# Peptides against a protein of PDB entry 5Z08, part 89

Target 1, 168 residues: chain A of PDB entry 5Z08
Amino acid sequence: RQKDEWAKKTSSLMKQLDWFIGEHLGAMLAAEELGGPVVGELMEIDPDDLSAGFNAHGKLKKATSQPDLDRRQRRIDDIWGPQDEQGQAHKRKRGADEALAASAEMRDLIEQLMNKLVEAGGDNSATYVEIPRESAAARFLVRSKVAMFHPNDARRLRLVDFGRDLDD
Target 2, 222 residues: chain B of PDB entry 5Z08
Amino acid sequence: GLPRLIDAIEEASKIPAKRRQTPIKPTIEKLTTHLYTHGASPDSLLRLADLLTLRNHLDQASLAAITRNLYPSSTVSDEVVLRFIGALGHGQLKPTLALQALFLRWLVMVYHLLENPGVLGQVYGVLFDLLDTAAIRPQLCHLLALVTRRKHVRPFRIQAILTLSRQTGGDPNLTGLLRVFKNYYPEIIVGDATKGRASAFKHPDPQWRQHLDEIQQRRSEA

## One batch from the design tools (peptide; made by RFdiffusion4, then SolubleMPNN)

Design b2_p13_8_s4 (from b2_p13_8, 6 letters changed)
Fold by OpenDDE base, seed 2:
Structure b2_p13_8_s4 (fold): chain B 168 residues (1-168), chain C 222 residues (1-222), chain A 13 residues (1-13)
Amino acid sequence: as target 1 above (168 residues)
Amino acid sequence: as target 2 above (222 residues)
Amino acid sequence: PVTKYEVLAEVLK
């Protein structure tokens, strides 16, 4: 009975998570991969202030027009800037494709992390998933304190064991 | 005047709220109104720093309200700075992490009024060692961004930030601090830790800054 | 028991 209720609650939460990934998180992760805002940290970062950095006195440097920063800013502006009508359809399609890709990556990563946690049977050393890259999805899970990197290997990611902290 | 208000709050702070004969809230409101209008003198600022940082029976809302209205009418002494730095970290006698974040935010906002900005550089290690504390990290990174000099950018600290950045999934505040470090040593290989979004460390409260400037101007005209 | 998913859902809210 309790296992069935837990299974139902888990299934319901997985459906809600899947919905959230598809409707909101995938687009935000895609934006992060494309150089947009970091998911979960609404820091009002002025890109110009970031590019300028701080001088030796802790004052914001004047934004030197470094051409490479202009390319990143153009990429952000290309993603989020006022787009003229004709460029919008191709960018929307590309953005939708990137959001779908990011959603799929997040779903797959969560599934792998969950499967490893179940398979490990309480052995924390066996709960690590090998990730091919440090994706926006992986970073998001770590920032959210849902996952942790292996202390010596950033290619290994595991879910935080919240279950142990609840029984103590 | 402000000294009498502080006296009343100091006496009330020694007594548990349930045992006070008079509610402290009206006196706190008078204090915060006075601070908003006139600011705090160096002497008053020190007394208020003790009230904010030492364990007493004041409620968190009152402490936060005082901190949000802690406008210096003059300069900020090393002693005041050291009270707030000494209040940081973990411990039963320390203020809450939420209040510590407000103290760090305050230090950022009054940094230009410090009598000796070098005092923060002397306690740089204490500040740096608290970067693992997530609740205060945003404000701590901002303060460190202001305080960091070439002498503080050491290999072990670079490695510590890089490690912590990986462990936090690329906290933008840590990325921002790494960019400050890179300004002193351009050859620092920040790797993937800086590919993420960095914090700009903008002024935390433009309205508070404007009001502080108004209080400071009144002093220069007197 | 606040499930890992509830924490994730709360962080995602």
Scores: peptide ipSAE 0.018, ipTM 0.379, DockQ to the pose 0.037; fails the geometry check
Fold by OpenDDE base, seed 3:
Structure b2_p13_8_s4 (fold): chain B 168 residues (1-168), chain C 222 residues (1-222), chain A 13 residues (1-13)
Amino acid sequence: as target 1 above (168 residues)
Amino acid sequence: as target 2 above (222 residues)
Amino acid sequence: PVTKYEVLAEVLK
C-alpha cells in the first residue's frame, strides 16, 4: 500500500516536472544556451524569440550570425533542407526545436543523475554523472542546489542527497 | 622509479619473449604496482601509450594489465589521446580489438582529465566510422556519447546508426548513441530502433574511478 | 520495486 502510494506520488511529481520542463524550462534553458539571460532572470521566453538569437549583451538580435556549432542554434532541417527557405516559419520552428532540444537534454540529465543515485547504494563517490559539457541544464541544477559538481572535476555532476541530511 | 621501469620494458619489448634473457613479468608487475600506487605523469603516459599502441613483442596479458592500471596522476595530453585513437581499427600493425576496447574504455574513464576534450571532437569521424566493428562498439558508443556535439549530428551519421541498428537487431549501445543525437535534434525519427533498451553509458568501473580520484587528490596536495 | 529509472522512463515516453 505505502509503496504503491509512493509510486503514484512519484509518478505524479515526475509528470509535473516533465510538463514544467517541456512548457517552460526548456525555452529558458535554450535562451541561456543561445547567450540569452540566465534562467531565473526571465521567466517567460517565447520560442519565437529564440529564433532571433541573442547578441553579446544577451539581447535579441537579427539571426545573421553564424551559430556557434557547439551551441544549439540550428535545426536538423538546416542540415537536411535547402538553405533558401529562410521564411519566418523556419525561424519559429527553429526556436521551438531549440526549446525541445533543451528539454530533452534536461530530461536526460535528470534521468542519468537519478539512475546513478539509485545504483550507488549510498556510496556518494559513485553517484556522479559524467557530463559532456557544462550546459544550461547542468548549471540550472547546480544553481538550484539540486545538483553539485565534483569538487575537483566540473565534468562530474551528482544529485544532492537530501535524504541523508534529514536522517542526520 | 617509473621511468626506469618503462626503460626496461621498452628494451624488452624489442625482443621476442623466447629470446629474452630475463622474464619481463616481474618488471610488468612492478610497473603496474607503481601505476596503481602513484599513477603516471604526462611524460610517462606518452611512453606507455607508445608501448601499448605500437607493435612490439609484449604479450597481450601484459598490455592489458598496463592498460587496466593506466591511472593518470595529472592531465592527459592530446598526443596521448591521439596515440590511442591512431591504434583503433583493423590492420596488421594495429593492436588487437580486445586491447582497443580497453583503450576506448580508458578514454571514457579519463575523459574528464583531458587537457583538450575537443581533440576527440576533431577525430569524431574516425571514431564514428568504426561503429561497424562489433568488438569495440560498446566502448565506442560510450565515448561518442561523451564527445558528440551538435556539429557531429549529421544526416549521414543518423542514417548510419539507423542502418547499423537494423543490421545488429537493435544494439542497445547504438540506441543509446541515437538517443544522444536525439537530444540535439528531438525531431529525429528513430522509428522502431529506439523501442529497444538503450545503454545508459554507465561508468565502466566505479572502483577504478574511485582509485583515480584518490591519485588525482594526491596531486593537488603536492 | 519500480526503479526511479522505470518511473522516469514512463514519464519520458
Scores: peptide ipSAE 0.013, ipTM 0.235, DockQ to the pose 0.123
Fold by OpenDDE base, seed 5:
Structure b2_p13_8_s4 (fold): chain B 168 residues (1-168), chain C 222 residues (1-222), chain A 13 residues (1-13)
Amino acid sequence: as target 1 above (168 residues)
Amino acid sequence: as target 2 above (222 residues)
Amino acid sequence: PVTKYEVLAEVLK
């Protein structure tokens, strides 16, 4: 009975999570990957805004007349400004494609993290997932305190075990 | 004039709001209006810095309003800078972290008016050690990006910011600061932390800047 | 025991 209720709750939460990833989080993560706002700082990003691209500041490229930035601010903008088009034609995937890709990456990462947690049988050392890159998805989970990196290896990510700290 | 307004606010700041005979808000509004129109002289800036940074009975909204209108009419002295730096961090006598963020933002916006920009370089360690304080980190990273020189980029600080970047899930402000470090030492292996979004540390308030420039211009014509 | 899923759902809310 309790296992079935837990399974139902888990299934419901997974559906809600899947919905949230698909409807909201994917676009926000894609925006972050494209140099847009960090997830949690801006709540709503229109997928159409993703197609317009972000400036080096994570804002939509608006043609606003750059006021005469002081020399120091200019240096910062030069450092973090749009890197000149060095010719790697990374095909600007359409904002929608980036949102879908980010959603898929987040789903896959969560699935891997959960599977490793179940497989580890209580061994915290076995709960780490190897991530190929520090993605917006991985960063989001860490910022949200849902996941943590291995102290010595930023390629290893695990879910935070909220249950153990409560039973001790 | 501005000195008399400051005098009145200083006296009121010694008394709890409930025990004041007169509301301070009208005097604060007069002060902020004066500051907006004329800016603050170096002497007035020092007095206002003390009002903003020392524990008193002024409400947070009034302190924030003064800070938002703290236009220098001239230069900013080392003493004024050090008052604001000394107000940073955790402690019972420190201003709120929200006010500290406003102070750091102010220092960024007036950085070009500092009599001695090197003073911030002298307190670099104090600023750097506050990077773990999330509430002030955005403005702190921006200020550090302006202040950082080759002498400040040390192995222990590189490692500290890398560690903090991992712990924060790649805070864009930390990534931005790491890029500044890498400009001084291109060989710094920032790993995947630099692949993420970095803050560009744009001017926090273009309108405030424009108004500051107008105040500064009036002084040059007088 | 707040399930890891509840925490995840709360973070995602």
Scores: peptide ipSAE 0.017, ipTM 0.415, DockQ to the pose 0.046; fails the geometry check
Fold by OpenDDE base, seed 4:
Structure b2_p13_8_s4 (fold): chain B 168 residues (1-168), chain C 222 residues (1-222), chain A 13 residues (1-13)
Amino acid sequence: as target 1 above (168 residues)
Amino acid sequence: as target 2 above (222 residues)
Amino acid sequence: PVTKYEVLAEVLK
């Protein structure tokens, strides 16, 4: 009975998580990957301060960011800047595609992290997933204190085991 | 005048809200209106800094309202700065982290009015050691971005930012601060920590700045 | 025991 209730609760939470990833988080992660706001920081920024900061005349003095960062920053300006009608349609489609990709990446990453945790049988050294890149998804999980990087290898990510800290 | 308003608030601050004979809100509103119109003299700033940083019976909304209207009419003394720095961190006698964030924001906005900007450089270690405190990190990184000089960029601090950046999943404020460090030492290996978004450390409130400039201009004409 | 999923769900709220 308790295992079944736990399984039902877990299933319900996974459905809610999947919904949240698909409806909200994927778009925010895609925005972050494109150089947009970091997910979770927007909640601490007064919405009024956000509206005031994005005035059109804020010429970001191009700090000589590396050329690749300039491309991402241009993508932010391309995502949030006034684009002509044709640019907006391509931008919306590209934004939707990036949101879907980010959602898929987050789902896959969570699945891998969970599978490794189950397979490890309590060995914390075996719970690490190798990540090909530091994605917005990986960063989000770390910021959320849900995951942590290996101390010596930033390509290895694991779920934080919250269950052990409650039994002490 | 402003001194009499401060006197009344100081007296009220010693008494719990439920035991006050008169509501403090009208006096706070008069104070904030006066500050908005005329700013605060150095002497008044010191007294207000004590009201804001020392534990008293003033409510958080009143303290925040005073801080948001804390326009210097002149310069900001080292003593005033040190009151605000001394109020930072964790502890039962410290102001709330929300209020500390407002103090740091204020220091950013009045940085150009400091009598001795070097005072912040002297307490750099105290500021830097608070970077792990998420609630104040955005404003703290902004202040550190202004204060940082070559002498502050040390290997242990570079490593501390890199470690904290990984732990925070690449906080853009830390990335911004690390870029400031890299300006002094281009050879700093920042790894993936600088590949993320960095804060530009723009002025927190352009309207507040404009109003401050108007108050400062009136002093120069008098 | 607050499951990792509950923490994730709370962070996502």
Scores: peptide ipSAE 0.018, ipTM 0.432, DockQ to the pose 0.045; fails the geometry check

## One batch from the design tools (peptide; made by RFdiffusion4, then SolubleMPNN)

Design b2_p14_1_s1 (from b2_p14_1, 8 letters changed)
Fold by OpenDDE base, seed 2:
Structure b2_p14_1_s1 (fold): chain B 168 residues (1-168), chain C 222 residues (1-222), chain A 14 residues (1-14)
Amino acid sequence: as target 1 above (168 residues)
Amino acid sequence: as target 2 above (222 residues)
Amino acid sequence: MDEFRLMIEEIAEL
């Protein structure tokens, strides 16, 4: 019974997290990765400038290919470039693909961080995930105080141990 | 072709404008038209980087026109990047600060075409130390915002930005860069300067980018 | 951000 309730709660939370990543965070992370606003800082970006760009792009179409770092930079200009009608559709598709890629990267990173935390069995030195790049996802996790980089290696990221920090 | 135009400009660049037998302006216009239409190959980029960064007898308007049309048809090598970085700062042998600002803007606009983006991270200190130069600061902050990684965010640099921000009355570009730093160290108190419009570091020229994408697309189809 | 953190914390505590 308790295990089933725990499993249901975990599943529900994972679904909520997945929804949050997919519907909200992915687009913002994509924008950040593209050199747009930093997620979670109230950049006085006129909400109208963001909303005009983002409201048009909200339909997440599942594109499978991990967009190369180069493709992500190309999409800033697709996000911030002039609003020509034909440019908007390609811009929308590219923006959606980046939001999906950013969402996938965030999901994968969170999964790796959680898996390493479980595998480490309480050894903090074993909780580090090696990140191939310093992504918007990684930066967001650090900003949100969910993750920390290794003090000497910016390629190593770990989940904050919320359980131990309460007992000390 | 483009190499012959560069040859003519290189030769003309060695001679003071008053001593040239032929006006160079028509050749510059041909070059810029060619660059606009076809872009520059890696080899041509290197040659043009030398023309832009090394002291010669080309006029500022010509140098600016070349820089504004410096569309890479391919990738941008570390050598090309280092030519532009080496041209930054103060000195009699350096390009004008106005031209340096155009170089930094160019680096921002072609950042995604760098063969090795890490090269900018290696020269991060050189770039960072130029933040006191007001004329290039907007573009420099934008470039640093792209280049900054956690390894670059150090207490002394945080303090340097905070100090410079106070000295400049809260330059929005410095505030924008400090926000990038805060991504790595959330504890950074961006003081009352956060209430100011931080630069969002938007793409400097959307039309230029669109045209770059068209040039780059033609290469991928060839 | 805070809601996201709380979600991750809650998941990590599970």
Scores: peptide ipSAE 0.156, ipTM 0.318, DockQ to the pose 0.247
Fold by OpenDDE base, seed 1:
Structure b2_p14_1_s1 (fold): chain B 168 residues (1-168), chain C 222 residues (1-222), chain A 14 residues (1-14)
Amino acid sequence: as target 1 above (168 residues)
Amino acid sequence: as target 2 above (222 residues)
Amino acid sequence: MDEFRLMIEEIAEL
């Protein structure tokens, strides 16, 4: 019973996270990687837009309105692409491809971080993931206080242990 | 006249200070006085740019004094500009970073006298890649703020400034440069981490400007 | 960011 409820809750949260990454965060991360604005510093993620994504029961609300984020991403794409119609279409496609790539990178990074946390069994030294580069995804996790770099090695990233840091 | 003073300094610059028969300081003082009073012609500017940028036996105080009095009496050629740009960065044959900062400051102050302001736009990448050099960053950001056009504002450069701004704890000069970029692309969000007061890139030396204007005015009357 | 943090925190605590 408890395991099934836990599994359902975990699955629901993972779906919500995946949705958030795919529908919102990926485009913003791609914008950062492409030299756009840094995610989370000034982006009023309209809490209403985030909240609109989640119902009271943890089910994904169908995003009815394309969030202003998609409009911002399109604006970034409109700024840096060729001005011709074909160039705009190619640019939109490229922006979409970059958003998908950024989403995949974030998903993979979170998965690795979570897996390492589970595998470490409470050994903080074993919770570090080696990252090939300082990505927008990695930076976002650090800015969000979800992850932290190793103090002596910026290529090593771990999840913040929310359970331990509250008791200190 | 000025050419003879430059000749004497050029010859002295080839010889180590300890081996000079005569002290060069009086000749440097005559040069700087002449430059302050009359400015430097385009030909003299080129020769002085070589003395300032090429490795020689002149002391840093003399080089700094010449740079501080380097008033153009006319325009500044592309060749002169390129000598100063070529002297920037790290290297055993390059001038000290302190002197490079003075060169960048000079370029800012004479920017309106360039024969072709576009020359700085052509070397924009070289200038931009030096932003990590803290000792010259203030003057470099100011120069880039003058030089930047829409064609220079590229995604990778936006990201580079943002990254460097974070790494430097929000250097106000980088924030100022990013604000210039934002004028071309309003969608650039200068993050709250840059809560630092953006540099306004004010003229480095109003008195120097005024004196330059007086020298330039005498040329227009002649 | 805070909502994202809370979501990750909730997942990590499961």
Scores: peptide ipSAE 0.131, ipTM 0.297, DockQ to the pose 0.196
Fold by OpenDDE base, seed 4:
Structure b2_p14_1_s1 (fold): chain B 168 residues (1-168), chain C 222 residues (1-222), chain A 14 residues (1-14)
Amino acid sequence: as target 1 above (168 residues)
Amino acid sequence: as target 2 above (222 residues)
Amino acid sequence: MDEFRLMIEEIAEL
């Protein structure tokens, strides 16, 4: 009975988390990866805003002048390419694809972090996940105080042990 | 007048709330009303800084209310600044981190009234070393953004803030401070961790600013 | 962010 209630609660929470990642967080993370605002400063990013581009200040660029074509700016410009109907559709699709990719990355990262926590059996040294890059997802987990980087290796990320912080 | 209100609060601050014969709240309200209307003189600011920064029996709400109404009618002395700086960080004798954040916010808002803005530059290291304290980091970064000069932008501090930015998942306030550093050293590579949005360090309270300006104008007309 | 953290905390405590 308790195990079943626990399993149901866990399943419900996982569904809520998946929904939150898919519906809200993915787009925001994609925006951050594209040079947009840092997740947590903006509560909601419209996928259409993901299709407008961000200036060096993380503000939505109005459609005017193309300054220096850094690779990220090209991704922004490719997301922001010509305003023809096909270009807008391609931009929306690309924004949606980036949001889906960011959502998938976040889900995978959380899953890996959770799995490592379970596998470690209390060994904090074994709880680290190796991340291929410092993604918006990884940064968000750290900002939200859900995860921590290894002090000497930013490629290693672990979940915060929330159980210990209550006893101090 | 304001000195008598401060006297009463100072005496009450020595006594635990449960042992006070008279509620302090009405006196705090009178003080905050007076401060809102007239501001605090340099002498009153020093006394209030001591009340705010030294361990006493005043409640956090009262301390916060005083801090939120701490309008200087004139300048802010180095001594007042140093009281607030000395109150920063971790320790049982120090004010709460929430109150410290209010102090830092206050320093940001009154920065233009400092008798010697250089005093903050002298304690730059102390301020910088507190950047790991998440609860005060937003206001601390804002203050550092105002205080930072070329002499403060050193390789070790650049590296420290980059490291802390990674460790914090690219805190926008740290990114904002790095942007200030980059103004002095354009070659600073703000790594991928800092490609996020930087804080613009806007004035924390425009209404407070406007009210301060009104208080300060009355001084210029006198 | 806080809600997200709470969700993760709750899941991790399970």
Scores: peptide ipSAE 0.149, ipTM 0.359, DockQ to the pose 0.253
Fold by OpenDDE base, seed 3:
Structure b2_p14_1_s1 (fold): chain B 168 residues (1-168), chain C 222 residues (1-222), chain A 14 residues (1-14)
Amino acid sequence: as target 1 above (168 residues)
Amino acid sequence: as target 2 above (222 residues)
Amino acid sequence: MDEFRLMIEEIAEL
């Protein structure tokens, strides 16, 4: 009975976390990966805002962008994007794909961090996950005080041990 | 000359490598050789900054090679600086973090050649807000150590560095930056989490500095 | 951010 209640509670929490990552956090992380605001500075980013893109200051493109920034953006658009209706559809699809990718990266990273914590059996040196890149997901976990980088190797990330801070 | 080499690379940068009629590598090698020998004029620097910072079809090795040979023959304009600063951070349209680290390293090495060193002070907030990016943090802290003035040392930034230092387990570059802040406000308590050895922010490449000085000296004699 | 941390903490304590 208690094991079944624990399993149900764990499953419920995992579903809530997965929902939060998929519905909210993924889009915000994708916005950060697209040069938008850092997650925690803006509470909600609309998928349409992701498609519009961000200026060099991490703000939504407003018509009053500096002429030099507009030249850069036009040059990028000239190189990479048809300006037609197909180009807008492709930008929207790209924004959605990036949100999905960011969500998947966050889920995978959390899973790896949790697994390493369990496998380490109390050995702090074994709790580190090797990350291939510094992502918005990794930075978010550190800013949230959920994870920490290795002091000497930014490619190594571990969960914060929430249990030990209570006994000291 | 250098302008013609840049023209050829700009045109090639618009085309995916697999669709180019000619390999670009020989032209990149000619460019880097020219830059090593003569440096880049302000106009050439701006064009090269655009090639380095704008999304194009150039490979990362070519971009890194250009950056490593980006010797200014004269001064560095605000516009060039702002191109590199605008390329920092996370974004699909932004250069890789590895390339951004090279840009920050370059800015450190050419800091004394800026037409207006104050331009970096104007974008201090943008630079400071990137300190959480570990891949660029060493070079970013070094640049901030050069740029920091009393007006930038604010209570919220002190607290932000202290918080980030705790979160990183005492990154020596953050400790080095806190030491710079402490020069303006001696009362800053660098907490126990910063017991680590502070970075000394030594010149990143003494050989590059020497070669830059040789290029700059030729301009003063002309 | 705080809610996210609390969710992770709750999962890690299980």
Scores: peptide ipSAE 0.143, ipTM 0.321, DockQ to the pose 0.245

